Peptides against a protein of PDB entry 3QIS. Designs and how they scored, part 44

Target 1, 334 residues: chain A of PDB entry 3QIS
Amino acid sequence: PSLELSRREFVFENVKFRQLQKEKFQISNNGQVPCHFSFIPKLNDSQYCKPWLRAEPFEGYLEPNETVDISLDVYVSKDSVTILNSGEDKIEDILVLHLDRGKDYFLTISGNYLPSCFGTSLEALCRMKRPIREVPVTKLIDLEEDSFLEKEKSLLQMVPLDEGASERPLQVPKEIWLLVDHLFKYACHQEDLFQTPGMQEELQQIIDCLDTSIPETIPGSNHSVAEALLIFLEALPEPVICYELYQRCLDSAYDPRICRQVISQLPRCHRNVFRYLMAFLRELLKFSEYNSVNANMIATLFTSLLLRPPPNLMARQTPSDRQRAIQFLLGFLL

## One batch from the design tools (peptide; made by RFdiffusion4, then SolubleMPNN)

Design b1_p10_8_s2 (from b1_p10_8, 3 letters changed)
Fold by OpenDDE base, seed 1:
Formats: structure tokens, C-alpha cells, sequence
Structure b1_p10_8_s2 (fold): chain B 334 residues (1-334), chain A 10 residues (1-10)
């Protein structure tokens, strides 16, 4: 069996968070026998491609002289954004198109990724006074390394933040401030806030706006700005409530005093963001007659974003754990 | 505590 491929090299320029890109190629059976093709893992890989890449179809049969179009889809989700922002991963892969009883055909995937404030750590963003697209990639790496070290120092309670002559970190990321300040100014009376989805085009404009500028006004509807805040919180590599405190939040869920003590142990940036968000959400609840927002809805929505189970807890959150997590947030909304 | 918009010294 043999295949002919219309293309073997693919370049995905300016790949962005949540922006789908597609490249297509044709394969043809130029042999005299039916053949089965499949994308196969390389030696030592578990998957045929990186998490941000997909082939469609990834397998199939071709009769003699039959042709099929294959789509290569590049999509950076919350699961790939952090490693691409840090430059730990890149828009590079090699796909192995295997032909049963035949040859392997190699496809080269290349391109460039444009960093996003989405999927960047709170600590790095608190040190980032300029839009992420203005920050050199080398400095992004340094900011993430420094952010990790400061998180660990804060958790260990060992060293006061030496108020050395380094630029004072922001109290909260400018991106969170921009989103929340916009929602506070313009969305407090918005009917069905956090219940109506945003527009995908507006979400992309908001992401691009936050990555490239410090706007006076965020573009898009209040629903799109509200959803952008949810996407931002979901994409954080470390959730607003750090994984180390997850179980303690559940254990304290019915004691408001212990809940406040647990939050006081968060890293400075995480603690500030948590308090800022809770203050904002309590403000929105004053306008419940207009925005249809209630404490149970907000607690249920934000619990999955702010209080995520640690990745090492392979166990799905039990219904009891979910209820405790909701109750924990309710103690800050009421 | 009421929500007070933070001033960010950028």
C-alpha cells in the first residue's frame, strides 16, 4: 500500500488562546489495494499529537484511487495555555501518519504562539504592569520563576517580602481589575448577569484587548465581559484558592471564622484577588432585583472556578465535597 | 465592607 499527501508541512502563525486555526491536506491511495491509515503515537508518546492539536479524521480506510481531506485543528484551551505562555511548550509537533502494512509518513507542524494573560499566574500578573504582549518572553519566564518562589515563601511564612527597591507588585492583576471595574460600573443592573453567555467574537476581542492594551473601556456586552472573567479564573494555572488550601476550605465550610483564617493563609496576590472578587460579588447581590443574581447561583458558579480540587485528587469531587465548597463561598457572600 | 474599587498604581 502507498499514499500520496498533498502537503506535509504546516505552519500555524500567531496562534492565540481560544482561537481555532485549521489547515487541510489531502491523502490519496495511489496503490492497487485498499489501505487503512491512522495517526499513531511516536515512540514514548501516549498520544499521536500534542493537546493543542487534532487531526480529523485521525484514522480511516481508502479504496484504490480514493482521496480524503484531513483537517489539522490547532486550539489552545485552558489545558495548554500555561505551558505555551511560559515557552515550556511551543507550536511544534511531528505527526506520524501510519499506513497499515505500509510506510510511515511524517507531517511537520510549526508556528508561533502569542502569550496571553489568560493562563498566566496571579503572582506573575501582579508583577506585570504592562500588557503581556509587550513583555519579552524571557522576562515572562523570569516572572513565573519569581512568582513560584514568592508563593512558596508566602506559604512557608518564613521571609517577610523584602521591600527591596524592586517595583512594588500590584495588589491584584490589572486584567482582573479591568474586568471587575467594568462590571461594577456597567453591569450591576444587567439582567441575567453571569447566566447569559457572551458572544465568541466579543470574548476574543476582550482577550486580545487585555493581552495587548490597558483599555479605558473593555469592548463587548456585559455578558461577554462577565464570561471573560469566568474564563480568566478557569484558565489560571493555580486557582484563586491555592490547591494546598482546598481540603481546609472544605473542612471549615460551616465555620465562618475558620474560613476567614484559611483565606488569610493564601499567598498575598491570591488573598487580595479572593477578597476583591468576594467584595464585588457582594456588591452585585445588592442589585439582585435587576441582575437576577443570587448568592446560591453565584456560589455555585464561582466554586468550580475559585475552589478547584487538586490535580493529584483523581477522585471526582463528591456531592458532599461540592456542597461544602459551595457553603465555603456562601460564607463570604452573605 | 462595601465594595471599594481599587486604585491600581500601574
Amino acid sequence: as target 1 above (334 residues)
Amino acid sequence: EDFVPLELDL
Scores: peptide ipSAE 0.095, ipTM 0.848, DockQ to the pose 0.866
Fold by OpenDDE base, seed 2:
Structure b1_p10_8_s2 (fold): chain B 334 residues (1-334), chain A 10 residues (1-10)
Amino acid sequence: as target 1 above (334 residues)
Amino acid sequence: EDFVPLELDL
């Protein structure tokens, strides 16, 4: 069996969070026998490609002189965004197109990723006074390392951060502030807020806006701005309530005093973001006659984002654990 | 307490 490939080198320029890119190529059976093709893992890999890449179709049959189009789709989800922001992963891969009883064909994937404030830690974002696209990648790495060390120090010692670092961290990420301030100003009377989905094009504009600028006004509908806040919270590498406190939140869910004590033990940035969001959501609930928002809906929605089970427990979350998590958040909304 | 928007001192 033999294949001809129209292209073997693919470059994905300016890959962004949640922006699908597609490159297509053709494979042709230039042999005299039917052939089966498949993308196969390399010797040390479990998958034929990295999580942000897919081939469609990834396998198939070709008759002699048959041609098929293959799409290479690059899509950075919440599951890949953090490792791409840090430069731990890159838009580089090698695909092995295997021909049954034939030759392997290597495809080179390359490109560049543009960092996003989505999928960046709260600690790093509190140190970023400029849009993330204005921050050199080397400085992003340093800010992530410093953020990790600060989180550890905050958890261990309650030592006030030495005031000697030339720039004081923001109380909350500017991106969260921009989203919440916009929603507070313009969306308090918005019917079905957090219940109506945003527009995908508007969501992309909001993400690009937050990554590249400090806007006076966020573009898009109130629904798109509201959904962008949800996407931001979902994409956080560490949820607003750190994984280390998850079980304690569940255990305290019916004691408002203990709940407040648990929140007081969060790292400064996480604690500030939590309090800021809860204050906003309580304000939003005052307009329930206009926006159709109620405490149970908000608690149910935001609990999955703010109080995520640790990855090792995610598959074991009981309905009781979910109800406790909702009850924990309700104690801050009421 | 009313929601006071944080002032973002950039």
Scores: peptide ipSAE 0.076, ipTM 0.838, DockQ to the pose 0.784
Fold by OpenDDE base, seed 5:
Structure b1_p10_8_s2 (fold): chain B 334 residues (1-334), chain A 10 residues (1-10)
Amino acid sequence: as target 1 above (334 residues)
Amino acid sequence: EDFVPLELDL
């Protein structure tokens, strides 16, 4: 069996978080026999492609002289955004199109990624006084390495040495401040806040705005700004409540004194963000007659974002663990 | 405690 491919080299320029890009090519059976094609893993890979790439269809049958269109879809989700922001991964891959009882065909994927404040650590963002697109990639790597060391020192209760004339880190990321300050000013009376979805085009504009500027006003509806805050919290590599404290939050869920003690053990930036968000959400609950927001809805929504199970425990989360996690958060909203 | 917006010291 043999195939003809219309193209073998694909370039995805200016790839962004949550922005789908598509490239298409044709495969034709120029042989005299039916053939089965499939994308196959390379040696030592578990998947035929990186998590941000997909082929559609990824397998099929072609009769003699049959032609099929294949779509190559590039989409950076929360699962790939952090490793692309750090430059640990890149928009580069090689696909192996295998023909049963035939040869392999290699496809080259290349391109560039544009860094986002979405999927960046709270520690790194507290050190960024400028938009992430103004920060050199080399400095992003240094800020992430330094942020990891600061988190470890904070967890070990090591007193930060008075490091010299280094600029003092922000109390909270400017991106979280911009989102919450906008919602506080303009959305407290918004009917169905956090219940109505935002517009996808407005969400993309908000992400691009936060990545490239420090705006006086965030573009889009209050619903889109509210959903952008949820997406930001979901995309964090480490949740606002660090994974190391997850079990202690569940164990303390019915003791408000122990709950406050657990939060006091968070790294400074995580603790500040948690307290800032809880203060905002308690303020929003005062306007429940206008915004239809209640403590149980907010606790249920934000618990999945702020108090995520560690990756090793995700498959073992019980309905009881989820209810304890909600009860933990309710003790800060009431 | 009432929500007090933080000042953004850039």
Scores: peptide ipSAE 0.122, ipTM 0.862, DockQ to the pose 0.843
Fold by OpenDDE base, seed 3:
Structure b1_p10_8_s2 (fold): chain B 334 residues (1-334), chain A 10 residues (1-10)
Amino acid sequence: as target 1 above (334 residues)
Amino acid sequence: EDFVPLELDL
């Protein structure tokens, strides 16, 4: 069996968070026998491609002189965004198109990723006074390393922040501030806030706006700005309530005094963001007559974003754990 | 506590 491939090299320029890119190629059976093709893992890989890449179809049969179109889809989700932002992963892969009882055909995937404030740590973002697209990748790596070291120092209750670091970190990321300040100014009276989905085009514009600028006003509807805040919180590499405190939040869920003590143990940036969001959400609840927002809806929605189970506990989350997590947030909304 | 918008000194 043999295949002819119309293309073997693919370049995905300017790959962005949540922006689908597609490249197509044709495979043709130029042999005299039917053939089965499949994309196969490389040696020591579990998957035929990286998490941000997909082939469609990834397998099939071709009759003699049959041709099939294959789509290579590049999509950076919340699951790949952090690793691409840090430069730990890149828009580079090699696909192995295997022909049963035939040859392997190698496809080269290349390109560039444009960093996003989505999927970047709260600690790193608190150090970024400029849009992430203005920050050199080398400085992003340094900011992430410094962020980790400061988080560890803060958890260890060690040395007060030396007053001598010339650049004071922001109290909260500018991106969270921009989203929340917009919602506070313009969306408190918005009917069905956090219940109506945003528009995908507007969400992409909001993401691009936050990655490239410090706008006076966020573009798009209040629903799109509200959904962008949810996407931002979901994409965080570590949730606003750090994984280390998850179980303690559940254990304290019915004691408001212990809940406040648990929150006081968060890293400074996480603690500030949590308090800022809870203050904002309590403000929205005052306008419930206009925005249809209630404490139970908000607690249910934000629990999955702010108080995520650690990956090792995800498979063990009980309905009781979910109810405790909701109750924990309710104690800050009421 | 009323929501006080944080001032960001950018």
Scores: peptide ipSAE 0.094, ipTM 0.849, DockQ to the pose 0.855

Design b1_p10_8_s3 (from b1_p10_8, 4 letters changed)
Fold by OpenDDE base, seed 5:
Structure b1_p10_8_s3 (fold): chain B 334 residues (1-334), chain A 10 residues (1-10)
Amino acid sequence: as target 1 above (334 residues)
Amino acid sequence: EEFVPLTLDL
């Protein structure tokens, strides 16, 4: 079997979080026999491509002189955003298009990624007084390393050594402040807040706005700003309630005193964000006659975002564990 | 406790 490929090199410029890019090429059976094609893993890989890349179709059958279009789709989700922001991964891959009893064809994928405040740690964002797109990539790496060391020191109850002439970290990330302050000012009376989805174009504008500027006002509808807050919380590499405290939150869910003690043990930035969000959500609940928001809906929605099971326990989460997690958050909303 | 908006000290 033999194939002709219209293209073998693909460049994806200015890849952004949640922005789909597509490149297409043709494969043609220029042989005299039918052929089966498939994308196959490289020797050390479990998948034929990185998590942010997909081929469609990824396999198929071609008669002699048949031609098929293949789409290469680049999409950075919450699962890839953190490793791309840190520069641990890059927009680079090699695809192996295999023919049954035939030759391998190599495709080169390249490009550049534009960093986002979405998928960046709360610790790193508390050290960023400027938009993330103004921060040099080398400084982003240093901020993530320093943030890891501060989280570890906070968990170990180590007294911070005298922070020299370094600027004090923000109490909460400016991006969370901008989203919550906007919702507090403009969305308290918004009917169906957190129940109506935002517009995809407005969500992209909000993400780009937070990554590139410090706006006086966030663009888009109150529904899009509310959904952008949910997307931000979902994309965090470490949830607002750190994974180390997950089981203790479930065990304390029916004791409001122990729940407050567990929250007091969070790293400073995580604890500040949690208290800030709970204060905002309690304020929003005062306007329930206007916004149709109730404590059970809010607790159910924010539980999956703020109190995520650790990756090693995710497959073992029971309906009872989910109900305890909801009860834990209800103790801060009522 | 009432929600007190934080000031953004940049």
Scores: peptide ipSAE 0.084, ipTM 0.838, DockQ to the pose 0.844
Fold by OpenDDE base, seed 2:
Structure b1_p10_8_s3 (fold): chain B 334 residues (1-334), chain A 10 residues (1-10)
Amino acid sequence: as target 1 above (334 residues)
Amino acid sequence: EEFVPLTLDL
């Protein structure tokens, strides 16, 4: 069996968070026998491609002189965004198109990723006074390393932050401030806020806007801005309530005093973001007659974003754990 | 407490 491939080299320029890119190529059976093709893992890999890449179809049969179109889809989700932002991973892969009882055909995937404030740590973002796309990639790495060290120092209750760091960190990321300030100004009277989905095109514009600028006004509907805040919180590598405090939040859920003590132990940026979000959400609840927002809906929605189970728990919550997590958040909304 | 929008001194 043999195949002819219309293309073997693929370049995905300017790959962005949540922006699908597609490249197509054709495979043709130029042999005299039917053939089965499949994308196969390399010797040391469990998957035929990296998590941000997909082939469609990934397998199939070709009769003699048959041709099929294969789509290579590049999509950076919340699961790949952090490792691409840090440069730990890159838009590079090699696909092995295997022909049963035949030859392997290698496809080269290359490109560049454009960093996003989505999937970046709260600690790093608090150090970024400029849009992330204006920050050199080398400095992003340094900011992530410094952010890790600061988180560790904060958790250990160690040495006062050396005032010698030339620029004081922001109290909250500018991106969170921009989203929340917009919602506070324009969305408090928005019917079905956080209940109506945004538009995908507007979400992409909001993401690009936050990555590239400090806007006076965020583009899109109030629903799209609200959903962008949810996407931002979901994409955080470390949730607003750090994984280390997850169990203590559940254990304290019915004691408002202990809940406040647990929150006081968060790293400064996480604690500030939590308090800022809770203050905003309490303000939003004053307009419940206009926006149809209630404390139970908000607590249920934001609990899944702010108080995620640690990865080692396979993100599985029992119904009891979920109820405790909601109760924990309700104690800050009421 | 009223939600005081944080002044972001950029």
Scores: peptide ipSAE 0.053, ipTM 0.816, DockQ to the pose 0.746
Fold by OpenDDE base, seed 3:
Structure b1_p10_8_s3 (fold): chain B 334 residues (1-334), chain A 10 residues (1-10)
Amino acid sequence: as target 1 above (334 residues)
Amino acid sequence: EEFVPLTLDL
């Protein structure tokens, strides 16, 4: 069996978080026999492609002189955004198109990723006074390393912040401040806030706006700004409540004093973001007659974002653990 | 505690 491929090199320029890109090519059976094609893993890989790449179809049969279109889809989700922001991964891959009893055809995937404040750590973002697209990639790496070291120092209750560090970190990321300040100013009376979905086009504009600028006003509807806050919190590499404190939050869920003590043990930026969000959400609850927001809805929604189970416990989360997690947040909303 | 908007000193 043999195939003819219309293209073997693919370039995905300016790949962004949640922005789908597609490149198409044709494969044709120029042989005299039917062939089965499939994308196969490289040696030592578990998957035929990186998590941000997909082929559609990834397998099929071709009769003699049959042609099929294959779509290569590049999509950076919350699961790939952090490793692309850090430069640990890149928009580079090699796909192996295998013919059963035939040859392998190699496809080269290349391109560039544009960093996002979505999927960046709270610690790194607290050090970024400028939009992430203005920060050199080398400085992003340094900011992430410094962020890790400060988080460790904070957890160890070691040395007070040397007053001599010339750049004081922000109390909260500017992106969180912009989203929450907008919602506080313009969305407190918004009917069905956090219940109505945003528009996908507006969400992309909000992401691009936060990555490239410090706007006076966030573009889009209050629903899109509210959903952008949820997406931001979901995309965090570490949730606002650090994974190390997850079990202690569940264990303390019915003791408001212990809950506050657990939160006091968060790294400074995480603790500030948590308190800021809880203060904002309590303010929204005062306008419940206008915005239809209630404590149970908010606690249920934000629990999955703020108090995520560690990856090793995800498969073991009981209905009781979920209820404890909700109860933990309720103690800060009531 | 009232929500006090943080002043972001950028």
Scores: peptide ipSAE 0.081, ipTM 0.837, DockQ to the pose 0.847
Fold by OpenDDE base, seed 1:
Structure b1_p10_8_s3 (fold): chain B 334 residues (1-334), chain A 10 residues (1-10)
Amino acid sequence: as target 1 above (334 residues)
Amino acid sequence: EEFVPLTLDL
């Protein structure tokens, strides 16, 4: 069996978080026998492609002289954004199109990724006074490394923050401040806030705006700005409540004093963001007649974002654990 | 505590 491929090299320029890109190519059975094709893992890989890439179809049959169009879809989700922001991963892959009883065909995927404040650590963003697209990639790596070290020092309570003349970190990321300040100013009376989805085009504009500028006003509807805040919190490499404190939050869920003590043990940036968000959400609850926001709805929504189970516990989360997590957050909203 | 909008010293 043999195939002819219309293209073997694919370039995805300016790949962004949550922006789907597609490239297409044709495969043709130029042989005299039916053939089965499939994308196969390389040696030592578990998947035929990186998490941000897919082929559609990824397998199929071709009769003699039959042709099929294959779509290569590039989509950076929350699962790939952090490693692409740091430059640990890149928009590069090699796909192996296998022909049963035939040869392998190699496809080269290349391109460039544009960093996002979405999927960047809170600690790195607290040190980032400029939009992420203005920050050199080398400095992003340094900011993530420094972020990790400062998180560890803060958790270990061992070293006073050296008040050395380095630029003082922001109390909260500017991106969170921009989103929350906008929602506070313009969305407190918004009917169905956090219940109505945003527009995908507006969400992309908000992401691009936060990545490239410090706007006076965020573009889009209040629903899109509200959803952008949810997406931001979901895309964090570490939740606002650090994974190390997850179980202690559940264990303390019915004691408001212990809950506050647990939050006091968060890294400074995470603690500030948590307190800022809780203060904002309590403010929104005053306008419940207008915005349809209630404490149970907000606690249920934000618990999955702020108090995520550690990856090793995700598969083991009980309904009781979820209820404790909600109760923990309710103690800050009431 | 009332929500006080933070001022960011950028």
Scores: peptide ipSAE 0.083, ipTM 0.836, DockQ to the pose 0.884

